# Peptides against a protein of PDB entry 3OGK: the designs that were tried, part 68

Target 1, 307 residues: chain A of PDB entry 3OGK
Amino acid sequence: ATPDRLSRRFPNLRSLKLKGKPRAAMFNLIPENWGGYVTPWVTEISNNLRQLKSVHFRRMIVSDLDLDRLAKARADDLETLKLDKCSGFTTDGLLSIVTHCRKIKTLLMEESSFSEKDGKWLHELAQHNTSLEVLNFYMTEFAKISPKDLETIARNCRSLVSVKVGDFEILELVGFFKAAANLEEFCGGSLNEDIGMPEKYMNLVFPRKLCRLGLSYMGPNEMPILFPFAAQIRKLDLLYALLETEDHCTLIQKCPNLEVLETRNVIGDRGLEVLAQYCKQLKRLRIERGADEQGMEDEEGLVSQRG

## One batch from the design tools (peptide; aimed at target 1 E111 E141)

Design b1_p27_2_s1 (made by RFdiffusion4, then SolubleMPNN; from b1_p27_2, 8 letters changed)
Fold by OpenDDE base, seed 3:
Structure b1_p27_2_s1 (fold): chain B 307 residues (1-307), chain A 27 residues (1-27)
Amino acid sequence: as target 1 above (307 residues)
Amino acid sequence: MEVELDVPLTAAQEKRLKKLEELRKKR
């Protein structure tokens, strides 16, 4: 499809999703840096797609200029921007988006690669946005953003239901969790073991509606923080948890309403048996290979191809 | 039920799994 053909056929288009890389790129059949530029599409959006409120770029090259043009062209009409596995921009581009699109509801940059200049984009978002429902910069490396701005967003955006972040220390997000009264989904953060304070996370208060969760680096010592609300958990992302097979079994048994599980082969056949036994509402199961599996000689940590 | 097995990881996922492994070794 070409931008001009799209606008001619759908002049009143409200939602656009562009995919720059074929799925074959995931199998290393295409160079990782191969991608389409969003520039011609942004030009077309600016000129001819005046009702567009949702934009999703997947695996595309996006420049700061592209983001600036998009931001100015759509302004408060832009409700959704998803930069899904994109590259080529800096935090200046993000700043332009949040500066001009004051009513944005969904901002996603999950697994995008960018140059980080400062944390101003998140600060600007915190100061001016009250509409945000979904914020997702999961699997990104922001070092200059403030957890305090995230707390401010939670306080000001009463419809905030899903937040996915990078490796913030979970204790720095205490204020955020207290403010995010309607939060249903949280992924990311960092649970850091402290031998001197084994219970440092035990008093962590999660939002009451939290039911979709993926805490990074959660080990068996931290896992009990989920037990008080495990029965309400519907989605677990355990891809980056420090849980062994037995830990998976323990947690799964406490989550009878689990609908979605994402994990690694460490769940093993035993974990799958437990999952089948206790999670009767399971709709989706994703099992990925982990780097840690190369060292596990024990058969218990592997999902057999026979199952 | 939808089951996805052995889906290729993205570069970001691989990097994070390496970090996970490093943390596991420290624990």
Scores: peptide ipSAE 0.308, ipTM 0.840, DockQ to the pose 0.673
OpenDDE base, seeds 1, 2, 4, 5: peptide ipSAE 0.284, 0.275, 0.286, 0.274; ipTM 0.810, 0.802, 0.815, 0.804; seed 5 fails the geometry check

Design b1_p27_2_s2 (made by RFdiffusion4, then SolubleMPNN; from b1_p27_2, 14 letters changed)
Fold by OpenDDE base, seed 1:
Order: sequence, then structure tokens, then C-alpha cells
Structure b1_p27_2_s2 (fold): chain B 307 residues (1-307), chain A 27 residues (1-27)
Amino acid sequence: as target 1 above (307 residues)
Amino acid sequence: MEIELNVELTAAQKKRLEKLLEIKAKR
């Protein structure tokens, strides 16, 4: 359907999800000529969709102008914005969103590509928002944002339950974890091994309600930090952990209430057997082909070139 | 139980995995 057809048919639309590459079944619903740009949709939202509270763009091209228009059009009525695998914007667009949409509850930009100008958007969010429930910039590359702003957000947003971040040093998030009393989900950060200080993460205190977790670059030496609350873990993201098959087995055995596991092929058949044996509540398993196979293919490719 | 096998990686996922390999090589 075209934006104009949508607004005419559903003038009271509260939630909109657009996908740049629709599945075959949805091709008839999105005109091919939209090229994946959100601009015509943002125009229609601004003019005709006055009750829209939730916007989800997936694999769309989004400009700063689009974000600015959306922000001004919906203002404090916008509760959810998800920029899922989007591109074309800068942090100025994000700044516009958080400046004008001060009651936003969900802000997601997971796997989006953008130009980073500064960290002002996160600072503005920290200074003025008290409604945030979900913040997700997982698998993004922010270098100019402050972990102190995350701490401020956690302190001010009492309903904050899910936070996914980029490669912050996990020790810089100690204040955040202390402030985030209702946090149930955390993904991202960066665990950095220090041979001279093997126990540097052992005193890390997580929020008491934490049950969905994915720590980036967690190796077998850091894995024990999860053991005190492993029994309450319901979702585990190991996609970017540095765990081998045996490490997976060790951790999985300690997570009897695990409902969702996301990992790489490194789990192996043995890990899957252990998972089946110990995790009777498992509802979803995601396995990605990871770097471990590429390393083997590159080694096999190197061996095949030497042979 | 839902099993999802992802064969195709996004550019961001690939870049993240490359970084993972680099870190692994240093440890």
C-alpha cells in the first residue's frame, strides 16, 4: 500500500512497521518504487497519522531531515522509534528525536549505520527523559557518547528494563548497573582481558532482576561472573562471546531456566546435547555461522593453497 | 522450540565477528 492509501484507510493508526526488503508475501503491500526511503512515509505521518505512537523502520534509508520531521510531527506522542538496520542519518537526527520526543519509551537503532558527529543525543536523553523503558544501540559504533549519560538515564528512568549498548568497557558501566535497579536485559559492553589483573571483573555487580544477558567478548576467565545468578538467566546471547564448546557446556549446565539461546556454531553437537539435557525451558535457539568456521575455512584455504 | 539457523550475516554482524577474531587472536 502507498502511504496515502494507508492514511486514508487507517487514519487512527497507532503503530507502523516498514520493511525495506519485504518478504515475498508483503511485496504487494509496499510499492516497489519507494526505493526503501522513509521520506514519503514520514510526510504522510506528519500530515495524516496524528495518533501514531510507534514507528519501526527496518532496512530503510532514513535522513536527518526525515527524523527531524518525524520528531516535530509526533513530539511527546511518539513512544517507540525503532531504526532497525537503517542507514543515511547522523547523530543530529537522533538529537532531534530525543529533543522533541521527551516521553519516548523505546529507542532502538540496532545494527544501523550512521555518521557520528557527537554524543549530544545521549546527553539530551539523559537530561530530559524519565519515560525510557528500552534503549538499544547494540552493534553500533559510538565513540563520542558517555557512560555517565547511561548512568543518568538509569537513575532517572525508573521503568528502564532493557539496555543494549556498543563496546563500552564494562567497568565504566558499574555506575549504570548500580542505578538500573529494574533492568532485566543487558547486551553489549566490552570485556577486555588483562593478564596482569585476571580478577578485574569478579566484583562486577549486576542488577538484581537481570535475566537476559549478552556480554561481548566474554571469555572463559570472565564467564564465572555469571555463575551467582546463572539460575535466573532466561536469555543468553553468546554470539560475540569468546567461549569454546566446552565453555558453552559449562555455562549451559548452570542455566536450567534458559528460554532463549543465541550462539555460533562453536557450540557444536556436544553443546546442543548439553543444552537439551539441562535446559528444559528452552523456547528459541539461534545458531549463526561465525568466525570460527571462517577461521577453519581460511586455514583450509591456506592448506589447500599450500597443497 | 523454535530453531533459527542464520547463514547470511549482515555487514555489521560480519564486522563484529571480524573484531571477535582479532580479539581472540590476541588472547
Scores: peptide ipSAE 0.346, ipTM 0.884, DockQ to the pose 0.513
OpenDDE base, seeds 2, 3, 4, 5: peptide ipSAE 0.331, 0.332, 0.337, 0.323; ipTM 0.878, 0.880, 0.882, 0.876

Design b1_p27_2_s3 (made by RFdiffusion4, then SolubleMPNN; from b1_p27_2, 8 letters changed)
Fold by OpenDDE base, seed 3:
Parts: sequence; C-alpha cells; structure tokens
Structure b1_p27_2_s3 (fold): chain B 307 residues (1-307), chain A 27 residues (1-27)
Amino acid sequence: as target 1 above (307 residues)
Amino acid sequence: MEVELNVEPTAAQQKVLKKLEELRKKR
C-alpha cells in the first residue's frame, strides 16, 4: 500500500502499523535500508490522517525529522508510538515526541538502534506526562537516562502498567518499584552478582500487581527474590536469565499460573516436562536458540527436535 | 498452546546474549 492510497481509503484511520523489512532481512538477504523509510508515511499522516492516534513502525528507518514532524502533526492526539526495531534517529527525535505528545500512553523503542545524545527525553517525559501506561525501551542501550526520572514517571503516571528497560542496576530502581503501584509488567534491568553481598537483592520490594516479568542476568542466587510472588506470575521472560536447566525446573514448579514463557534452549526437554506438569494454564511458549548451544555438549540442555 | 521456536536472534538479542555469556563465565 502507498501512503496516499491509505489516506484516501481510510481518512479516519486511528491506528497504523508499518513493517519495513521482511524477516529475510535478518539473514542479510536484503540490504538493511530496503524501502524502509517512514518519511512518506509521516508526510501523509501530517497532511491527511488527522485522526491517527497510534503509530507502530517495525523495522523502519526513522529520522529525527520524521519524529519531529509526527510529533507536531499529532501532538496530544498521539497516544501510541512504537519504534519497534527501528533505526536512524537520535534521542533528539525522542525529545521532540515527548515534548509535543504530552498525553502519550504507549512509548516503545524496543530493539531500536539510535544515537544517544543525552537523557533529556526521559526527563521531559517525567516532568510533563501523567498518561503513560506502557514504557518500553527493552534491549536498548541508554547510558545517559536517570533512574530518578523513571521513578518520577511511576509517581505521576497512575495508569503505568508495563515498563521494560535496558541495563539499569535493579537496586537503582527501588524507588521506581515503590512508586509504580499499578505496575503489572517489568522487564530488563541488570542483576549483578556480588560475592561479598549474596543477599543484596533479597530485600527488593516489587509492585504488588507484578505478574509479568523478565529480569536480565538473573541467576540461581537471585531467583529466590521471585518466590514470594511466583504463584501470581503469569508471564516470564527468561531469555536473558542466567538460569540452567535445573534452575528453570525449580522456578517453573513455583509458577503454577504461568501463561507465557519465553526462554532459551537451555530449558531442555526436562524443563519442558516440568513445564507441562506444573503449568496447566500455559498459552504460549517461545524458545530461542541461544549461545548456550555452542557450549552445552550436554544432552540435557537441548530441546530435541522430536518434541 | 502456541509454541514458537526461533532459530535466529536479532542483532540486539545477540548482543545481550553475548553479555549474558560473559557474565556466566564470570560467575
């Protein structure tokens, strides 16, 4: 579809999702820049799609100018922006979005590649937004943003239910977790083992409604922090956990209400057996091939193709 | 139940997985 054809056919369009690259691009079968510029779409949005509230760009090239134009064109009418696996922008583009779209409810940059200039975008969001429900910059590398701004967002955005972050030290998010009273989903962060302080995470207080989580680099020593509320867990993202097969078995047994599991091949056939035994409400299972396959000669850590 | 088996992680996923491996080796 072309932008102009879309606007003519659907002048009252409220939600737009664009997919730039086919999955084949992940295999370097097509150039990275293949037809994936959002510019013509942003132009069309600005001119003709005046009721558009939700924009989802997936695997698109997005410039700061595109974001600025989108921000100014939609302003407080923009409720959702998802930059899913996008590239080509900087934090200046994000700043424009949060400056002009003060009623944004969903802001996603998951797996996007960008140039980080500063942390002003998150600060601006913290200072002016009270509508945010979903914030997701999972699998991104922001080094200049402040955990304090995330805490401020949690305090000001009472409808905040899902937050996914990059490599924040989990202890820096204590204030955030205390403020995020309605948070149901959290992914990311960084759990850093300290041999001198094995219990440094044991006093973490999670939001009471937390039921979907994925703590990055969670090992077997940190895993017990989940046990007090494991029975209420409905979704686990273990893609970036430091859990072996036995650790998976231990955790899964404590999560009888698990509906969604995302993990690596390290779960093994044994972990899958335990999952089938204890998780009767399971709706979705995602297994990624991790780097674990290169090192685990041991049969126990591999999901057999026979299953 | 929906089962999704993915063979190839994204570049971002690969980076995190690499870091994961490095951390695992240190533990």
Scores: peptide ipSAE 0.239, ipTM 0.822, DockQ to the pose 0.684
OpenDDE base, seeds 1, 2, 4, 5: peptide ipSAE 0.233, 0.224, 0.237, 0.218; ipTM 0.817, 0.811, 0.820, 0.811; seed 2 fails the geometry check

Design b1_p27_2_s4 (made by RFdiffusion4, then SolubleMPNN; from b1_p27_2, 11 letters changed)
Fold by OpenDDE base, seed 1:
Structure b1_p27_2_s4 (fold): chain B 307 residues (1-307), chain A 27 residues (1-27)
Amino acid sequence: as target 1 above (307 residues)
Amino acid sequence: MEVELDVEPTAAQEERLKKLEERREKL
């Protein structure tokens, strides 16, 4: 479909999702007409789609100019922006979005590639937004943003229910967790084991409604921090946890209400058996191929086709 | 129930997995 055809057919369109071709298919095969640039779509949005509230770009090339145009065109009418696995923009583009779209409810840039100039976009969001419900920059690398701005967002955005972040030290997010009273989902952070301080994270207090969780680099020593509320966990992201097969079994047994599990092959057939036994509410299972295959001399950490 | 097995990671996920391995080696 072309942008012009879409606007002519659906002038009152409220939600738009554009999917680019898979990145693997883009290598040396970017046909001129593959539709990977959002520019023509942003132009059409700006001119003809005046009721558009939700925009989702997946695997698209997005420039700062595109974001600026979109931001100015939709302003406070933009409720959702998802830059899913996009590339081509900088934090200046994000700054434009949060500056002009002050009532944005969902801002996602998960797995997007960008150039980081500064942390102003998050600061601006913290200072002016009170509507945010979902913030997701999972699987991104921000070095210039402040955990304090995230805390401010949590304090100001009472409807904030889902936050996914990069590699913030989890202890720097204590203030955020305290402020985020309605938070249901958290992914990311960084757990950094300290041999000299084994209880470093034992006093970490999570939001009371937290039920969807993925802590990066969580090992077996940190895993017990989940036990007090494991029964209320409905979704676990263990893709970047440092858990072995036995650790998976231990955790899964404590999560009888688990609905979604994302993990690596390290769960093994044994972990899958435990999952089937204890997690009767399971709706989704995703097992990613991990590099763990190179180190596992022991067959126990592999998911066989027998399941 | 939706089941996805042996899913190939994206490039970003691969880089994250490398970081994970590096951390595992330090433990």
Scores: peptide ipSAE 0.337, ipTM 0.874, DockQ to the pose 0.663
OpenDDE base, seeds 2, 3, 4, 5: peptide ipSAE 0.322, 0.247, 0.248, 0.237; ipTM 0.870, 0.820, 0.818, 0.813; seed 2 fails the geometry check

Design b1_p27_3 (made by RFdiffusion4)
Pose (drawn by RFdiffusion4):
Structure b1_p27_3 (pose): chain A 307 residues (1-307), chain P 27 residues (1-27)
Amino acid sequence: as target 1 above (307 residues)
Amino acid sequence: TSFSKTPKERKEEKLKERLKERREEKE
C-alpha cells in the first residue's frame, strides 16, 4: 500500500513497522538495489503521522537524507528507532538522530550495513542521553567508536537494561559492566585469549541481574566466568562462540533455568541429550549450521534423529 | 557505497578462520 493509504486509515499511529526486501535477502539471494526504500514513508511520517513515537524498519534501504528528515520531523518524540537489517546510510545519519532525538529510549542497528566515517554518534549519546533503555549494534562493524563512551552511557542511563555490541575487547568494558547496574542482557564483545595471561579474564564483574547473554568468541578457558551465576541465565547465545561439543554439555548442564538457546550444530547429539534433562523449561531453540567445510567442527558436531 | 556481504556473513567467515587456526595449533 501507499503511505498515503496508511496515514488516511490510521492517522494517529504511535508505532510503525515496515518490512521491505523478501526474507531471501538475508541469504544473499536478492539484489542489493531490489527495493525497500524507506524514503516515501519518512516523508509521510513528517506530514501526516504526527503522533509516531516508534519506527522499526526491517530489511529496508535507509539513507542519510531520510534519517535526517526523520530526526528533524519527530525529534524529542522519537522514543525508539530500529534499523533492523537495513542498508544505505552512514554515521552522519546516526549522528543526526542522536542529536535531534534527545529522548531515545531504544536505538537498534543489528546486522545493518552502513558506512562508518566516525564515532561521534556514540559520543553524542554519552554526552547528553539519559533515557536509553536498549542499545543494540549487535552484528555490526564499528571500528571508530570508543568503549569509554559506552561506559559513560551506562553511568548516565539508569534504565539501561539491554546492550548488544560489536568486537569490543571485553576487558575494555570492565568499567561498563560496573556502571550498568540494571543490565539484564549483554551480547557481543570479543574474548581474545593470549597464552601470556592464563587468567586474562576470570576477574569480570558481571552486572548482578545479567540473565540473557552471549559473549562472542568465548572459548573453553573463558567459559567458566559464567559459572558463578549460571543458575540465573535464561537466554544463551552461543552462536558466535568458539567452544566444542564437550564444552557445550558442561555449560548447558549448569543452566537449569535456560529458556532460550541459540547455537551452532557443534552442540551435537550429545549436547541435545544434556539439554534434554537439565533444561526442562526450554522454550526456544535454534541450531544454526556451523563451519561445514573441513569436518563438522568436531566428530560430534552433527545433530541427528538421536538428538 | 555498496556491500557484497552482510556483517553476519563476514563475522561467520572470521569465526571459521579462527576455528581453522585452532585446529592447526592442535595438529

Design b1_p27_3_s1 (made by RFdiffusion4, then SolubleMPNN; from b1_p27_3, 15 letters changed)
Fold by OpenDDE base, seed 1:
Structure b1_p27_3_s1 (fold): chain B 307 residues (1-307), chain A 27 residues (1-27)
Amino acid sequence: as target 1 above (307 residues)
Amino acid sequence: MSFTKSPREIREEELNKKIAERKKERE
């Protein structure tokens, strides 16, 4: 469908999800020359979709101008913005969104590629938003944002239930975790092992309602920090954990209420057996082929070429 | 054209680096 056809057919549209690379079945509905730019859609939203409160762009090109136009057009009526695997914008575009859309509840930019100019967008969000429920910039690199702003958001946004971040040192998020009393989901951060301080993270206090978790670079030495609340964990993201097969087995045994597991092939058949034995409520399992095997294949390939 | 690595690729590379570092520390 073209943007103009959408507004004519659905003038009262409240939620829009656009995919830049639709599946083949959707190509008949989307003009080929659409190029994956959001601009024509933002124009249509601005002019004709006055009830739109939720926007999800996936794999699209988004400019700062597009974000600025969207922000000004929807203002406090915009409740959800998801920039899923998008590109072409900077933090200025994000600043415009949070400046104009002060009642935004969901802000996602997971796996988006952007130019970082400053951390003002997160600061502005911290200073003015009290409605935020979901903040997700997982799989992004923000070097100029402050953990203190994240803490402020947690203090001000009482309905904040899900936060996914980039590579913040987890210890910098202690204040955030203390403030985020209603947080149910956390993903990201960075656990950095220190051989000289094996207990570096042992005093980390998580929000009491936390049940969906994915800590980046969590190894077997850090894994025990989960044990006090492992029984309440319903979702684990171990895609970026530094756990071996036996570590997986150890953790899984402590998570009898696990419903969703995402991990790498390092879990192995043994881990899957343990999962089947201990996690009777499991609803979804995702196993990705990680580079753990590429190292073995390259070593086996090197050995096979020498033999 | 320097294919800008996707955020996912960057993250996977960092993971692989950390895995390799830990393997070296255990050996």
Scores: peptide ipSAE 0.518, ipTM 0.886, DockQ to the pose 0.511
OpenDDE base, seeds 2, 3, 4, 5: peptide ipSAE 0.505, 0.513, 0.510, 0.512; ipTM 0.881, 0.885, 0.883, 0.883; seeds 3, 5 fail the geometry check

Design b1_p27_3_s2 (made by RFdiffusion4, then SolubleMPNN; from b1_p27_3, 11 letters changed)
Fold by OpenDDE base, seed 1:
Structure b1_p27_3_s2 (fold): chain B 307 residues (1-307), chain A 27 residues (1-27)
Amino acid sequence: as target 1 above (307 residues)
Amino acid sequence: MSFTKSPRELREEKLNEKIKELKEEKE
């Protein structure tokens, strides 16, 4: 479908989701005119889709200019922007979005590739937004953003229910967790074990409504921080946890209300048995290969392409 | 052409590094 055909058919479109080709195909095969660039769509949005409030780009090339145009065209009417596995933009593009779209409720850039210039976008969001419900920059690397801005967002955005972040030291998020009174979902952070301080994280206080959780690098020593509220956990992301089979069994037994589990094959048959025994409300199970095993397959895949 | 690692690949690498560190601490 072409952008122009979409607007002619659906002038009152409120939600748009565009999917580009998988990344492997994008680098080698995308002519500039391929549907991988958002530019023609942003042009059409700006000109003809005046009721559009939700935009989801998946695996698209997005420039700062595209984001700036989109931001100015939709302004406070834009409620949702999802840059899902996108590339081509910088934090300047994000700054434009948050500057012009002050009533944005959902901002996602999960698994997107970008150039980080500064942390101004998050600061601007913190200073001016009170509408945010979902913030997701999971699996991204922001080194220049401040946890204090995240805390400010939590304080100002009373409807904030889901936050997914990169590798912030979890202790730097204490203020955020205290402020985020309505937070139901948190993913990311970084748990960093300190042999000299085994109780480093034991005083971590989570939001009372937290029920969807995925802490990065959580090992068996940190896992007990979940036990006080494990019974209320409905979704658990263990893809980036440092848990062995027995640790999985221990945690799963404490989560009788678990509905969604994402983990690695390290759970094993034993963990699956425990899961079946204790988690009767389970709706979705995702098991990925171990991180170590994936690295070998990707290397083998690279070698096979040279032949 | 240095294929820029995807965010996912970078995340997996970091995870593997953490796993390695933990194994070394247990030995």
Scores: peptide ipSAE 0.497, ipTM 0.875, DockQ to the pose 0.522
OpenDDE base, seeds 2, 3, 4, 5: peptide ipSAE 0.491, 0.491, 0.483, 0.483; ipTM 0.873, 0.874, 0.869, 0.870

Design b1_p27_3_s3 (made by RFdiffusion4, then SolubleMPNN; from b1_p27_3, 9 letters changed)
Fold by OpenDDE base, seed 1:
Structure b1_p27_3_s3 (fold): chain B 307 residues (1-307), chain A 27 residues (1-27)
Amino acid sequence: as target 1 above (307 residues)
Amino acid sequence: MSFSKSPRERREEKLNERLKELKKLKE
């Protein structure tokens, strides 16, 4: 579909999802010259899609100018922006979005590549937004944003239910967790084991409604911090945990209400048996290859191309 | 041209580094 055809056919479109790299079966539906740039779509949104409240770009090239145009065109009517695995923008583009779209409810930039200029976008969001429900910059590398702004967002956004972040030290998020009274989902952070302080994280207090969780770099020493509320966990993301098979078994046994598990092949047959035994409400299971095994395959793939 | 690693690739590398560190601490 072309942008112009979209507006003509669906002038009252409220939600748009674009994928820059369609599956082979969808290539016939997208002009080859579409190049994965959002620019022609943003132009069409700005001019003709006045009811559009939700935009999802996946694997698209997005410039700061594109974001600025989108922000100004939709302003407070924009409720959802998802930049899923996008590239080409900077934090200036994000600043434009949060400056102009003050009623945004969902802001996602998971796995996006960008140039970080400053942390102003998160600060602006913290100062002016009270509508945010979902904030997701998981698998991004922001170094200039403040955990205090995240805390401010939690205080001001009473409907905030899902937050996914990069590698913030979890202890820097204590204020955030205290403020985020309605938070149901948290993913990311960074647990950093300290041999000299084995109880570093034992006093960490999580939001009372937290039931979907994925802590990065959680090892067996940190895992016990989940035990007090393990029975209420419905979704567990262990893709970036540092757990062995036995650790998986220990944790799974404590999560009888688990509905979704994402983990690595380290769970093994034993972990799967334990999962089947204790997690009768399980709806989805995702098992990825180990991070170490993926690295070897990429190296083997590189060697095979040189031959 | 050094293809800039994707965010996912960088995250996996960081995970692998942490795993290696943890293994060394258990030995």
Scores: peptide ipSAE 0.529, ipTM 0.890, DockQ to the pose 0.497
OpenDDE base, seeds 2, 3, 4, 5: peptide ipSAE 0.526, 0.520, 0.526, 0.524; ipTM 0.889, 0.886, 0.889, 0.889; seeds 2, 4 fail the geometry check

Design b1_p27_3_s4 (made by RFdiffusion4, then SolubleMPNN; from b1_p27_3, 14 letters changed)
Fold by OpenDDE base, seed 1:
Structure b1_p27_3_s4 (fold): chain B 307 residues (1-307), chain A 27 residues (1-27)
Amino acid sequence: as target 1 above (307 residues)
Amino acid sequence: MSFTKSPRERRYEKLNERIRKLKELRE
C-alpha cells in the first residue's frame, strides 16, 4: 500500500502501524523504492490523516525532520508514538515530539538507534506532560538524560503504568519508584554488584502494583529483592539478567503466577522442568540464544501451550 | 562497511562483559 492510497481509502484512520522490511521476509509487500523511510508516510499523515492518534513505526528510517513534521501535524491529538527498532533520528527529534505532543500517552523508542545530543527531550516531557501511561526506551543508550526527570514524570503522570528504561543505576531510580505509585511494569535499569556492599540493593522499594519486571544485570545476589512480591509477578524479562540455570529455578519456584517469561537458553532443560512444575499459568515463553551464537534469526518460538 | 552493531547486539555484548567480570570475581 502507498501512503496516498491509504489516506484515500481510510481518511478517518486513527491508528497506523508501518513495518519496514524485515531483513529476510517481507520483500514483496513494500516497494523497493520506499526503502523503509517514514518520510512519505509522515507527509501523508500531515496532509490527509487528520484523525490519526496512534503511530507505530517498526524498523523504519526516521529523521528529525520526519518527527518534527509529525509532531506539528498531530500535536496534542497524537496519543501514541512507537519508534520500534527505528534509526536515523536524534534526540532533537524526540524533543520536537514531546514539545508539540503534550498529551502523548505512549512514547516508545525501544531498540532504536539514534544520536544523543542532550537530555532535553526527557526534561521537556517531565515539565509538560501529565498524560503519559507508557514510556519505553528499553535497550537504548541514553547517557545524558536525568533520573530526576523520570521521577518528575512519575509524580506528574498519575496514569503511568509501564516504564522501560536503559541502563540507569537502579539506586538512582529510588525516587522514581516512590513516585510511580501506579506502576505495573518496569524493565531496564542496571544492577551493579559491589563485592564490598552485598546488601547494596536490599532496601529497594518497588511500586506496590509492580507485576511485570525485567531488571538488567540482576544476579543471584540481587535476585532476593524480588522475593517479597514474587507471587504477584506475572511477567519476567530475564534476557539481560545474570542468572544461571539454578538461579532461574530458584526464582521461577517463587513465581507461581508467572504468565510470561523471557529468558536465554541458560534456563536449560532443568529450568524448563521447574517452570512447568511451578508456573501453571504460563502463557508465553521466549527463549533467546545467548550472544555467542550470532546467526540464528529470532525464531520467536511461541510455545503456545494448547490447553 | 563497518556494520554498526544493533542495539540488541550491543546490549548482549555488555551483558557478556558483565558475565565475564562476575565469573572472574567468583573465581
Scores: peptide ipSAE 0.486, ipTM 0.879, DockQ to the pose 0.469
OpenDDE base, seeds 2, 3, 4, 5: peptide ipSAE 0.478, 0.484, 0.485, 0.483; ipTM 0.875, 0.878, 0.878, 0.878; seed 5 fails the geometry check

Design b1_p27_4 (made by RFdiffusion4)
Pose (drawn by RFdiffusion4):
Structure b1_p27_4 (pose): chain A 307 residues (1-307), chain P 27 residues (1-27)
Amino acid sequence: as target 1 above (307 residues)
Amino acid sequence: EEEEEEKREKLKEWLEEHRHERRHNHY
């Protein structure tokens, strides 16, 4: 339908969610220029959806111009913006929205592709934003943003509950973790082990409410940092973990309250057996495919009728 | 140990590539 039709039928929308490209686009089957331009919708938002406080674009093309218009038109009223698997914008668009939308509660860019010219957008949040509840740039290449800015955001945003990040060294986020007192969910970061520091981590202060998490590149040697509070973990994202079938069993075994598990097929039939009696409350399970070229990651990394 | 390290390096490279493909379109 046209944006005109939407605003005529529902002039007082508070929340809008638009999907663009077919689902096939998540698998590199849809041309990049196929469509899903968000622009006519943002123009319609400017003129006729004057009550909109939350926008979620999914698999759509979003330009800097369009986000500059959205930020100016909705300003302090924009409580939530989700750029979900979108493309076509840059850090200029992010900066525009974080400077004009001073009361953003939830900002999300998971799996979006954009050009990164600088890191001022994150610094701008660190300097002025107090209201941020969820910040999510989970699956994203950011090389110019400072972990100091993220720590500062945690110090200023008392209601920060959920943060998902890129390839920050976990050690750089120690300050962030101490400051994020109310943090219930963390995903991302980078666990980089060097033989030089056998106990490079073991001294992580995780927020005492963290129960939904996934540490990227987590190996068997760093896995134990989860054991002190594994009884509390309700959601686990081992999708980007570097741990073998045996290690999965050991960790899954320690999470009796786990309700959501996402993992690669390395979990193996053996891992599913473990999951079968330790985690009776499990509600959602997703076993993504792993590295399927040179053996199934190990000789147990195949799930079957047994699992 | 050397073989395990090589396997882990290959797996890490695969994960980095997979993550990159999820963000960008290679149609």

Design b1_p27_4_s1 (made by RFdiffusion4, then SolubleMPNN; from b1_p27_4, 14 letters changed)
Fold by OpenDDE base, seed 4:
Structure b1_p27_4_s1 (fold): chain B 307 residues (1-307), chain A 27 residues (1-27)
Amino acid sequence: as target 1 above (307 residues)
Amino acid sequence: EEERRRKLEARRKYLEEERRRRRHNFT
């Protein structure tokens, strides 16, 4: 489809999702006419799609100029922007979005690759937005953003229900969790073992409504922090947890209301048996390959073909 | 306990590298 055909056919379009080619198929030499650039689409959005409030770019090349044009064209009418596995922009583009789109409800840049200039975009979002429901920069690399801005967002955005972040130390998010009273989903952060402080996370208090969770680098020593609300958990993302088969079994047994599990092959056949036994409401199971296939763990941590 | 720790550290390193590769489009 071409941008011009889209606007002519659907002048009242409210939601647009564009998918580029898979990254594995992307050669470094992408022709300008390859269709991987959002520029022609942003031009069309700006000129002809005046009712558009939701934009999702997946695996697209997005420039700061594209983001600036989109931001100015849609302004407070833009409710959702998802830069899903996109590249080509900097934090200046994000700043433009949050500056001009003050009523944005969903902002996602999960797995996007960008140049980080500063943390101003998150600060601006914290200072001016009260509408945010979903914030997702999971699997990104931000070094210049402040967890205090995240806390401010939680305080000001009463409808904030889902937050996915990069590698913030979880203890830096204590204020955020306290402020995020309606938070239902959290992914990311970083749990870091400290031999000198084995109980460093013991007093971590999660939002009362939290039921979808994926903590990064959670090992068996940190896993007990979930036990007080494990029965409330509906979704677990264990893709970046440091749990062995037995740890999976322990946690799964405590999550009888689990509906979605994402994990690695380390769950093993035993973990799957436990899952089947205790999680009768399970709707979705995703098992990815893990470190075990690289000879880092014993063969027992593999899911057999019997499953 | 030392073996367990070494395994966890190795696994962490692997996951961190995986994340890094994904962020930098090194597929």
Scores: peptide ipSAE 0.515, ipTM 0.916, DockQ to the pose 0.560
OpenDDE base, seeds 1, 2, 3, 5: peptide ipSAE 0.507, 0.502, 0.500, 0.494; ipTM 0.917, 0.915, 0.914, 0.913; seeds 3, 5 fail the geometry check

